# Designs tried in a protein design run: peptides against a protein of PDB entry 2AUS. Part 54

Target 1, 323 residues: chain A of PDB entry 2AUS
Amino acid sequence: ADIKREVIVKDDKAETNPKWGFPPDKRPIELHIQYGVINLDKPPGPTSHEVVAWIKRILNLEKAGHGGTLDPKVSGVLPVALERATRVVQALLPAGKEYVALMHLHGDVPEDKIRAVMKEFEGEIIQRPPLRSAVKRRLRTRKVYYIEILEIDGRDVLFRVGVEAGTYIRSLIHHIGLALGVGAHMAELRRTRSGPFKEDETLVTLHDLVDYYHFWKEDGIEEYIRKAIQPMEKAVEHLPKIWIKDSAVAAVAHGANLTVPGIVKLNAGIKKGDLVAIMTLKDELVALGKAMMSTQEMIERSKGIAVDVEKVFMPRDWYPKLW

## One batch from the design tools (peptide; made by RFdiffusion4, then SolubleMPNN)

Design b2_p13_3_s3 (from b2_p13_3, 8 letters changed)
Fold by OpenDDE base, seed 4:
Structure b2_p13_3_s3 (fold): chain B 323 residues (1-323), chain A 13 residues (1-13)
Amino acid sequence: as target 1 above (323 residues)
Amino acid sequence: MEALREEIRALEA
């Protein structure tokens, strides 16, 4: 379940000017694309990089980036952040992932034993990244949040798995096969979730994008392409948020660190060092940054740097300079 | 449009 973060209000009198900014639902189509993220159904075959290159070609974009590599043979949820939103992928890379996997066993194993052994892989596991990964091949702990067996048909085990970012399902299946004593391999893999992006009505194919872009450019129908692109704010839904005063927005948009007086409301449970989203009172993403204080410190203190701003997204001119 | 569809199909193969 997406843990609803409590919202603590620090300034209940703070108002926002409706004339400033562009709320996610009020962006003109061109601006919506510039600050967009596609929930792409990546086909099997191409690399995640090839798919990003295709999206740039289809939508006539200069830049895009993906929210976490899928192997060529792996299909499913690939968030692709567009243009000005490209760097929002840094919020998605550390996000939890869900997969549906088909594991093929290399021998016969009783179903009760399969279920028992797979349950032992819930929690903390030690894995080494595969040779093909760009990640240093050091042993590391990863969390398996849950394993749900969907079907067992002889040697074929279909299961849903929720994992910490950078958990290799192929390696998990290999270790399950070793624990079962018969060995196993990953037959199929689909990613069904990447942080806030999941298999839902927002999931679109490359073919859909071709069609929807055509409807917009040739027929003047923007509805389809508008629905196919999520606002960049979707890509930070899973992060703890800090909402700031209108008077603080321009400073943060210029790359200034967020100070405590700028805070209107914030999520509970922020720790020092957490990645946080700095939002306007209209739920516009201003910046990502590193929390320099806990939630409690941000409430109790009257001054100091609350967030070290790492990446600005909002243009400098959306809000006036009020200092 | 069709040329792009063909190229995508070829990429998926």
Scores: peptide ipSAE 0.117, ipTM 0.827, DockQ to the pose 0.430
Fold by OpenDDE base, seed 2:
Structure b2_p13_3_s3 (fold): chain B 323 residues (1-323), chain A 13 residues (1-13)
Amino acid sequence: as target 1 above (323 residues)
Amino acid sequence: MEALREEIRALEA
């Protein structure tokens, strides 16, 4: 999420018609909800699926999906994509995660040894998925981006950890405990980040959603529910982006692949096979797709398929057909 | 509203 991406402009004369589309900040409340993502503070207790079912009930929605499972006992950042935005969660599945974990040691270990051993777990680790995981129980590598020890109180170690998607903190703590020679278990876990979603002013509880929906429906106050729901474009902030001409938007919204002539600007460092977000010049998400070219190829070529469009989000009627 | 709050509290318990 923190990767600043350079923007390369291919067409500096490209303009956008202000009458077309619905920029993320200009959606009517009903449309904002239909294309929304909640940064939910998942409570400990319920499953991520139960929490999604509750959000659908609270907000009177037909469908929603979450941006990566939290175990029942795990609290914190659970992005929940709503209605027409539901499929945007696929952008969040591969995103890095951050957690705060409480590790309980099964014996006394000097603080200096704790610090030294935990530092060795930064980088590549070998994990086996837990039994409850739908993932095949094969050994796999995962990256630990950083470990920050927050507090050591005797046998209790509070730490922040940034990890690759699908890293199991419980397994990490188990291996740390083995390396310390005393054993350890995960006492508590909170997810503090999931890609672009973090603990900030956008984090809301199920109780907040009940209240905010009531204020809207009964009192006519939209402000709270509007602030509690992020635009779906938030869920793709961490992806490389390609911005397209107004004349290309309707075709992509109909499921046509993006061709090179439709590109106005793009992020640097796109590789063939990358998941990319196709955006309008108003920063509206049109679609997600697979890059069929690198950034360099998209600059140098005059024609060809730039992006294989996998998931369309924008309605077909927001922009006129100009082809 | 209150019934829904009670049900949420029961899930968090």
Scores: peptide ipSAE 0.118, ipTM 0.825, DockQ to the pose 0.535
Fold by OpenDDE base, seed 5:
Structure b2_p13_3_s3 (fold): chain B 323 residues (1-323), chain A 13 residues (1-13)
Amino acid sequence: as target 1 above (323 residues)
Amino acid sequence: MEALREEIRALEA
């Protein structure tokens, strides 16, 4: 999520009409909720599905979805996309994750050996999904981006770990324990990051949501519920972006593929097959789609399909039809 | 509000 992407400008003269659309910071509260994502601090105990059902009940919503399952006993960052934004979770499922884990060793091991062996688990690892996973139990590679040991207290090892999506921390700890020769198990686990969502001032509890919704509905104070809900555009911050002309927005909002002439600016390093976010010049999310060209091809070509549009988010009436 | 808080506490227990 923290990778700064260069922005390449194709049309430096392209302007946007300020009367069209609803920028993420200028949505009325009802519209902000319809296109919102909550950075929820999931408590230990309930399933991710139960927590989503609770959010719908608290906020009087018809639809919501989460950005990746946490086990019942696992706490921390659970992005919950609301109403019209529900399908933005598809951008969060493949995103990297961070956890803080407590590993309990089944024997005494010198601290220097613990540190040395855990460092060997940075990089590519081979895992088999657990039986309870909906994923087929085939051996697969996963990336461990980093392991940071926070504390060692005898047989208890507290550590931070950054991982590729669908890495099983319980399995990682089991393999570390085997490599140490004494065995180990996962005592505690908290998710501290899911793509662009992290432990920060935007993290809220179910109790906070109850309070903030009450302040809005009973006291007329929208400030708290507005701050507790992030715009759906937050959920795509980690994706490569393509910004389009005002004249192309309504066509894409109707489900038309993005063609090369509609592009104003784009991120460097887009490859064919990448998931990309199509944005307005006001940083509004129009759609998600599959890149059909590289960044270089989108710069050099005058015509052709740049993005195969998979999911539209923007309403069809926010921008005028100019075709 | 309070009934909903009690139900949330019961889920966290």
Scores: peptide ipSAE 0.135, ipTM 0.835, DockQ to the pose 0.442
Fold by OpenDDE base, seed 1:
Structure b2_p13_3_s3 (fold): chain B 323 residues (1-323), chain A 13 residues (1-13)
Amino acid sequence: as target 1 above (323 residues)
Amino acid sequence: MEALREEIRALEA
């Protein structure tokens, strides 16, 4: 998520009409909710699906979806996309995750050996998905980006771990235990990050949502519920972005592919096949799509399909049709 | 509101 991407400007003279669209900071509360994502602190106990159902009930919503399942016993960061933003979760599924885990060792191991062996699990690992996963049980590689040991107390090892999406921490701990020669199991797990969503001031509980919704509906106080809901644009912060001309926005909002002439600026390092966010010059999410060109090709070419538009989020009427 | 809080507490238990 913290990948700073260079911004390359193609058209430095491109301006945006301030009367068109609804920038994330200027959305009325109802519209903010329609295009919102909650950074939920999922409690231990319920399934991620039950928690999404609760959010829908609390906020009186027709649709919602989560940015990646947490097991019932696992707490922490669960992004929940609301209403018209529901489909933005596809940007969060492939995003890196961070966890804090408590590993219990089944025997005594010197601390130096624990530290040495856990360091060897940074990088590429081979995993088999657990039986209960809807995923085919094929061996697959996953990246462990980092392991940070927080505390070692006898047989209990508290650690932070950054991982590629769909890395199973329970399986990682099992393999660490095997490598230590004593065996181990996962005692506790909390997710501390899901892409751009982390443990910060935006993290809210189900109880907070009940209270904040009440303050809005009964007391007319919008501030709390507004702060509890992030704009859907937050859910794409980790993606490479392409910013488009005002004249291209309505076409893309109607499901037209983005062509090269519509590009004002773009991130460096886009590859063909990458998931990209198409943005207005006001940082409004128009659509998600598949890059059909690299950044370099989008700079050098005068024409062609830059992005195959897969999912439109922006309403068709926010920008005028200029074709 | 309170009924909903009780239901959430029951879900977390």
Scores: peptide ipSAE 0.146, ipTM 0.842, DockQ to the pose 0.525

Design b2_p13_3_s4 (from b2_p13_3, 4 letters changed)
Fold by OpenDDE base, seed 5:
Structure b2_p13_3_s4 (fold): chain B 323 residues (1-323), chain A 13 residues (1-13)
Amino acid sequence: as target 1 above (323 residues)
Amino acid sequence: MEELYEKIKEIEA
């Protein structure tokens, strides 16, 4: 997710009107909540759906959604998108994940052998989805980006693992146990990352949300609830971006496709078919869409549809119609 | 809300 993308400028003379829109850092608290994402520390016990329902009740919200299911027994990073930002979860579902896992071995294995075998599971692995998944139980390839052993204590192996979305750590541990010849099971699992959301100062509990909402509603203190909610733009930081002219913003906010003349700057390495974030020059999320051109085609062409707009987030009135 | 708060405290304890 932390791949620094080069920014290519097409129009170095493009300016933005400071009076238009609401930059992520300048939203009134009510508007910030309407376009917010919580980096929730999900406790073990409840389902991800129960936790989302509780957040809606705590914050008096009509809509919310999560950035990828955690099993009831699994704790840690659960992005929860609020109200008008709810649909931004589509950017988080395909994002890479990190976990810390405790694996219990069913027999004694030398530490050097544990380290050697676990290193072989970096790269492409074949997985079968568990019975409880809504996904068809077909064999599929997944990427393990890295495995970092944190501690080995006899039969207990604590490790960090970075994985492609929809990799099942329980299945990985089962296969590691088979490769070691003794068998293994997943004792504990915590998610430490979901795309741009990680364990940092933005991570909050359900208890924190109750207290922070109370401080706002009863004491008039906005600071805590403002810090507990991230702008929806955080949920698209890992996507390739296209920044557009002020004159193109209202059209895209009305659901028009982005055409090449509207582009001011863009990330390198966009391919046709990629999910991209359409941004204002103030780094406001206008829409998500499918790239219809590569970065190179968007630079070289003078006209044509650059992005097929799939989901609009920005209200239609934040920027004037200039067409 | 109070019942939910007590349940959250129990789960996060």
Scores: peptide ipSAE 0.336, ipTM 0.916, DockQ to the pose 0.986
Fold by OpenDDE base, seed 3:
Structure b2_p13_3_s4 (fold): chain B 323 residues (1-323), chain A 13 residues (1-13)
Amino acid sequence: as target 1 above (323 residues)
Amino acid sequence: MEELYEKIKEIEA
């Protein structure tokens, strides 16, 4: 999420009609909910699926989905995409995660050795998925982006860890324990980040959602429920973006692939095969797709398919058909 | 709904 991407302008004269679309900040409350993502503080105990079902009941929704499973015992950041935004979770599944973990060592180890060994686990690690995972139990590499030791109290080690999606913290702790020679287990785990969603002022509980929905429905107070729900565009902040002409929006919203002439500006560093967000000039999410060209190719070429559109989010009627 | 609210209170307490 913290990757600042340069923006390359291809068409500096491109304008957008203010009458078309619904920018994230200008959506009526009902529309905001339809295109919303909750930064939920998942409590320990329930499954991520149970919590999503409860949110649907609380907010009277037909559809919702979560941005990556937390185990029942694991608390913290669970993005829950609502209604029309439900499928934006596909952008969050591959996103990096951060956790705070409590590791309990099975023997006494000097703090200097703990610190030294844990630092060696920054970078690439080899993991086998646990038996309970739906993932084939093949050995795979995963990136540990950083390990920050917060506290060491005898055999208890509290640490923050940033990891590639699908890194198993329980397995990491097991391997750290083996490297220390005494063994270890995961005592506690909280997820503090899932891509662009983190522990911040947007983090809400289930009881907050109950109260805020009540204030809206019974008292006519929208402000709380509005703040509790983020626009779906937040769920793609970590992706490379391509901004398109107003004249290209309706075609993409109908499921047409994005062609090079439709591009106004784009992030640097897009590679062929990358998941990209197609945006309007008002920063509305039109679609997710697979880049068929690099950034450089999208700049240099005058024609061709830039993005294979995989999932449309924008309604077909927000922008007029201009072809 | 009331049962759900009580359950949420119990879980988040």
Scores: peptide ipSAE 0.338, ipTM 0.917, DockQ to the pose 0.972
Fold by OpenDDE base, seed 4:
Structure b2_p13_3_s4 (fold): chain B 323 residues (1-323), chain A 13 residues (1-13)
Amino acid sequence: as target 1 above (323 residues)
Amino acid sequence: MEELYEKIKEIEA
């Protein structure tokens, strides 16, 4: 998520009409909720699905979805996309994750050996999905981005780990235990990050949501519920972006593919096949789509389909039809 | 709703 992407400007004269659209910071509270994502601190015990169902009841919502399953016993960062933003979870499913894990060793191992062996698990690892996973139990590679040992207390090893989406920390710990020669199991697990969502001031509990909704509905105080809900644009911060002309917004909002003439600016390093976010010049999410060109091709070409639009988020009426 | 709030309080305690 923290990859600073260079922004290449293709049209430096492109302006945006301030009367069109609803920038993330200027949405009325009802509209903000409809295009919102909660950075939920999921408690241990309930399933991610149960927690989403509870949020829908608390906030009186018709639709919601989560940005990647946490097991019942696992706590921490669960992005919950609301209403019209529900489909933005597709941007979060492939995003990197961070966890804090407590590993319990089944024998005594010198600290230096623990540190050395855990360092060898940074990089590409081979995993088999657990039996409880709906995923076919085929061997697959996953990347471990980093392992940071926080504390070693005898047989208990507390560590932070950054991983590719769909890495099983329980399986990682099992393999570390095998490599140490004594065996190990996962005692505790908390997710501390899911793409752009982390443990910060935006993290809220289910109890917070109850209270904040009450303050809004009964006391007329919207401030708390507004702060508890992030704009859906937060859920795409980790994606490469393409910013488009005001004249192209309505067409894309109607489900038309983005063509090269509509591009104002774009991130460097887009490859053909990448998931990209199509943005307005006011940083509003219009759609998600598949890049049909590289960044370089989008700069050099005068015409053609730049993005195959897969998921529209913006309403059709926020920008005028200019064609 | 009240039962849900009680359950949330119990789980988050």
Scores: peptide ipSAE 0.340, ipTM 0.917, DockQ to the pose 0.972
Fold by OpenDDE base, seed 1:
Structure b2_p13_3_s4 (fold): chain B 323 residues (1-323), chain A 13 residues (1-13)
Amino acid sequence: as target 1 above (323 residues)
Amino acid sequence: MEELYEKIKEIEA
């Protein structure tokens, strides 16, 4: 479920100059690509790194990065951040994931028992990362947010699962199989969601990208490639947001920390240490940073560092220096 | 690019 965040207005009189910046809907196509994220349907077979390399070749890009590795055999939602947006993947790496998995049981189990046992795996589970992972093989807790059984056909169990980032579905299936007493393995896996990116009208294939880039470069038709690329702001929709004054934008774009006087509105429930998105009043992403105050402290205090700015995305010249 | 396109077609088929 998308976390609905309340918006608290601190300065209801704050206005924005329509001549400053480039709102996501008003970016020229070249600028849209420079600040873009593709919701790629990764095919089974290639690595996530190979697919990113192919996208760079197809779209003639210098830089790109993905919002969380899919194994070669795993298909589905792979966010690919482009060029100046490449670093926005840091917002997607910790985001929740959804998968559809096919589990094959190694013995016969009554359907009622399958359903009962799988429901017990909702919540906190203990996992050990697989040997092939770059992650240290320490036991760790992960959250399973939900398990939805879609179909049971004898020994084959098709299910949807929402999980905390870095939950291993293969390990989950192994543990379910042990709990059922017969053992199990993962037959198939598809990722259906990565944070704000899901299976929807924005999902595109590699061949779509080839065709859409061709239509733009050879035929002058930008509509398809524009639709195939989401603004980088999409990649931060799941984060708590802080909206800032026009007068604060250029300073933050130069790497200055956000101070409390610069805040116009903010989401409720920000805690110290949270990753937050700093936005303009036109919903442009300025920067990502670490909250140094809670929402309540940002409301009550007149001064101080609200956000330690970690990654700037906005160009320094989109807004004037007003200091 | 053509080789890549054919490879993509093969993988996505």
Scores: peptide ipSAE 0.349, ipTM 0.920, DockQ to the pose 0.983

Design b2_p13_4_s1 (from b2_p13_4, 6 letters changed)
Fold by OpenDDE base, seed 2:
Structure b2_p13_4_s1 (fold): chain B 323 residues (1-323), chain A 13 residues (1-13)
Amino acid sequence: as target 1 above (323 residues)
Amino acid sequence: SELEEEIRALYEA
């Protein structure tokens, strides 16, 4: 999520009609909810699925989905995509995660040794998924981006860890304990980040949602519920983006592949096979798709399929058919 | 509401 991507402009004269579409910051409250994502503070106890069911009940929604399972006992950042935005979770599932973990050691270890050994777990690690995991139980490599020790109190080690999606912190702690020679277990775990979603002013509880929905429905105050729900575009901030001409928007919204002539600007460093977000010039999410070209190929070529469109989010009528 | 109380109990645990 922290990768600042350069923006390369292909068409510096491309303008957008202000009458078309619904920019993320200008959606009526009902439409904002339909294209929303909640940065939920998941309580410990319930499953991520139960929490999604509660959100649907609280907000009177037909559909919702979460951006990556938290175990029942794990609290913290759970992005929940609403209604028409539900499928945006596919952008969040592969996103990096951050946790704060409490590791309990089964023996006494000098602090210098704890720090040294934990530093060795930064980088590529080999993990096997637990039995309860929905993923195939094969050995796999995962990246640990960083480990930051926050506190060491005897046998209790509080640390922040940034990891590749599907890294099991419980398994990491077990392996750290083995490397220390005393063994260890995960005492507590909180997720502090899921891609672009983090612990910030956008983090809300289920209680907040109950109260904010009540203020809207009973008191006519929409401000709180509006702030509690992020636009779906936040859920793709970490993806490479391609911005398209107004004339290409309706075609892509109908499920047509994006061709090179439709591109106005794009992020640097797109590779063939990357998941990309197709955006309007008003930063509205049109679709997610698979890049069929690199950034360089999209710059150099005058024609061809740039993106294979996989998931359309934008309604077909927000922009006129100009083809 | 019963729902608010149920949700409160989940964050207090």
Scores: peptide ipSAE 0.019, ipTM 0.633, DockQ to the pose 0.667
Fold by OpenDDE base, seed 1:
Structure b2_p13_4_s1 (fold): chain B 323 residues (1-323), chain A 13 residues (1-13)
Amino acid sequence: as target 1 above (323 residues)
Amino acid sequence: SELEEEIRALYEA
């Protein structure tokens, strides 16, 4: 989310018809829910899967999916994509994560040494997945983007940590404890960020969802439930984007690959193989796909497949077929 | 509702 991406305009004369599509802020409440993502504050105790099942019961939904498993004991930011947006979670799985962790040391260590050693864990670390993980236990490198020590109280160290997706904080704390020479364990963990989803005004509890759904269904007040659900476009804010002509939208919505002539504007720094979001000129998510060209190739070439479309989200009828 | 009570219990545990 925090990656500032330059926008390169390829066609500065391209206009969009205001009658076509449903921009995120103009969706009727039912359609907003169908293309929604909840920034859920997951309680400690239940599994991420149980919480998704609860949301489906509360909101009377057929489908939902989460943007990356939290351990039962871990609280905090769990993006839950709803109904037609369910598969947008694939954009969130590779996204960076932030946590606040409480590390308990198994011996006394001077504060200066704690700070020095924890700073050495910023950057690339070697991790082994825990035994309980469904992921094959292979040694792998992961990035720790930053460690911010919030508080040191004797043997208790409260810290914020930004990490690459699939970094295990429990394993990080274990290795920090080994480096300190006394050992350590993870006492508490909260996820404070999952890609574009943070601890902000959009963070809601299961209780909030119950109340807000009742206000809508019983009192006819949709404002609360509307605010509690983010548009699916929020879940792709961290991805590089390609904005397409109105005339290309229906073809992509039918599952056609995006060709170079359909591009109006795009982010800089797209590489071949990157996951990209295909957007309308009204910032509606059409599809996710794999870039088949770099940004530079998409600018310089007059033809060819720019994006291999992997997942369509937009209905086929929001834009007219113009081919 | 039973649902609200069950959810309350999840956050208080």
Scores: peptide ipSAE 0.023, ipTM 0.683, DockQ to the pose 0.660
Fold by OpenDDE base, seed 5:
Structure b2_p13_4_s1 (fold): chain B 323 residues (1-323), chain A 13 residues (1-13)
Amino acid sequence: as target 1 above (323 residues)
Amino acid sequence: SELEEEIRALYEA
């Protein structure tokens, strides 16, 4: 999520009409909710699906989806995409995750040995999914980006861990315990990050949502519910982006593939096959798609399909048809 | 509300 991507400009003369579209910061409250994502602090106890059902009940919504399952006993960052934004969760599923975990050791181990062994688990690890996972229980490689030990109190080890999507922290702790020679189990787990969503001022509880919805509906105060819901564009901040001409927006919003002439600017380092976000010059999400060219090919070529459009988010009428 | 009570019980568990 924190990878700074260079922006390459193809058309430095491209302008945007301020009358077209709805920039993320200028949506009426009803429209903001329709294209929203909540950074929910999931409580321990309920399933991620139950929590999504409660959000739909609280906010009187027809549709919502979450950005990656947390186990019932696991608390913390659960992105919940609302209504027309529901399918933006596909951008969050492959995103990196961070957790704070409490590991309990089944024997006494010197602190220096704990620190040394846990550092060996940074990098590529081999994992087997747990029995409860819907994923086939095949051995797979996953990346551990970092392990930061926060506290060691006898047999209790509190640590922060950054991991590739679908890394099982329970399995990691089990393997650390085996490597230490005493065994270990996961006592507690909290997710502190899911891609661009983290523990910050945007994190809200289910109670906050009840109160904020009440303030809006009964008192006419929209400020709190507006702040509690992030624009759907937040859910794609970690993706490589392609910004397009106003004249190309309506075509893409109708499901047409993005062609090279429609590109104004793009991030460096796009590879063929990457998931990319197609944006307006006002940073509105038009669609998600698969890159059919690299960044370099999109710069050098004058024609061809740049992006195979997989999911449109923008309504067809926000920009005029100019074809 | 019944909903607020249900939600409170979830965070206190």
Scores: peptide ipSAE 0.020, ipTM 0.638, DockQ to the pose 0.539
Fold by OpenDDE base, seed 4:
Structure b2_p13_4_s1 (fold): chain B 323 residues (1-323), chain A 13 residues (1-13)
Amino acid sequence: as target 1 above (323 residues)
Amino acid sequence: SELEEEIRALYEA
């Protein structure tokens, strides 16, 4: 998520009409909620689906979806996309995750050996999904980006781990325990990051949401509920972006594929097949799509389909049809 | 509310 992407400008003269659209910071509260994502601190106990159902009840919503399942016993960062933003979870599902885990060893192991063996689990690992996973139980490679040991207290090892999406920390800990020769299990797990969502001032509880909704509905105080909900654009911060002309926005909002002439600027390093966010010049999310060209091809070509538009988010009426 | 009590109980567990 923290990868700074270079921005390549194709059209330095492109302007945007300030009267069109609703930039993330300018949405009325009702519209902000309709295009919102909550950085929820999921409590231990409930399923991620139960928590989503509770948010819908608390906020009187018709639709919501989460950015990647946490097990019932797992707490921490659960992005919950609301209403019109619900489908933005597609951007979050493949995003990297960070956890803090407590591993309990089933025997005594010297600290130096613990540190050495855990370091060997950084990089590519072969993992088998747990039985309870809806994912096919085939062996698969996953990336462990980093392991940071926070504390070792006898048989208890507290560590931070950054992983590729769909890495099972329980399985990682099991394999570490096997490599140590004593066995291990996951005692506790908290997710501290899901793509652009982390433990920060935007993290809120279900209780916070109850209170903040009450303050809005009963007291007319919008500030708290506004702060508790992030704009859907937050959920795509980690994706490569393509910014388009005002004249292209309405077409894309109607489900048309993005063609090369519509591009104003784009991130470097887009590859064919990448998930990309199509943005307005006001940093509004128009759509998610699959890149049909590389960044270089989008620069060099004068025509063709740049992005196969998969999911439209922007309403059709925010920008005029200019064709 | 019953909802608030239920929610509070989830974070105290």
Scores: peptide ipSAE 0.031, ipTM 0.731, DockQ to the pose 0.527

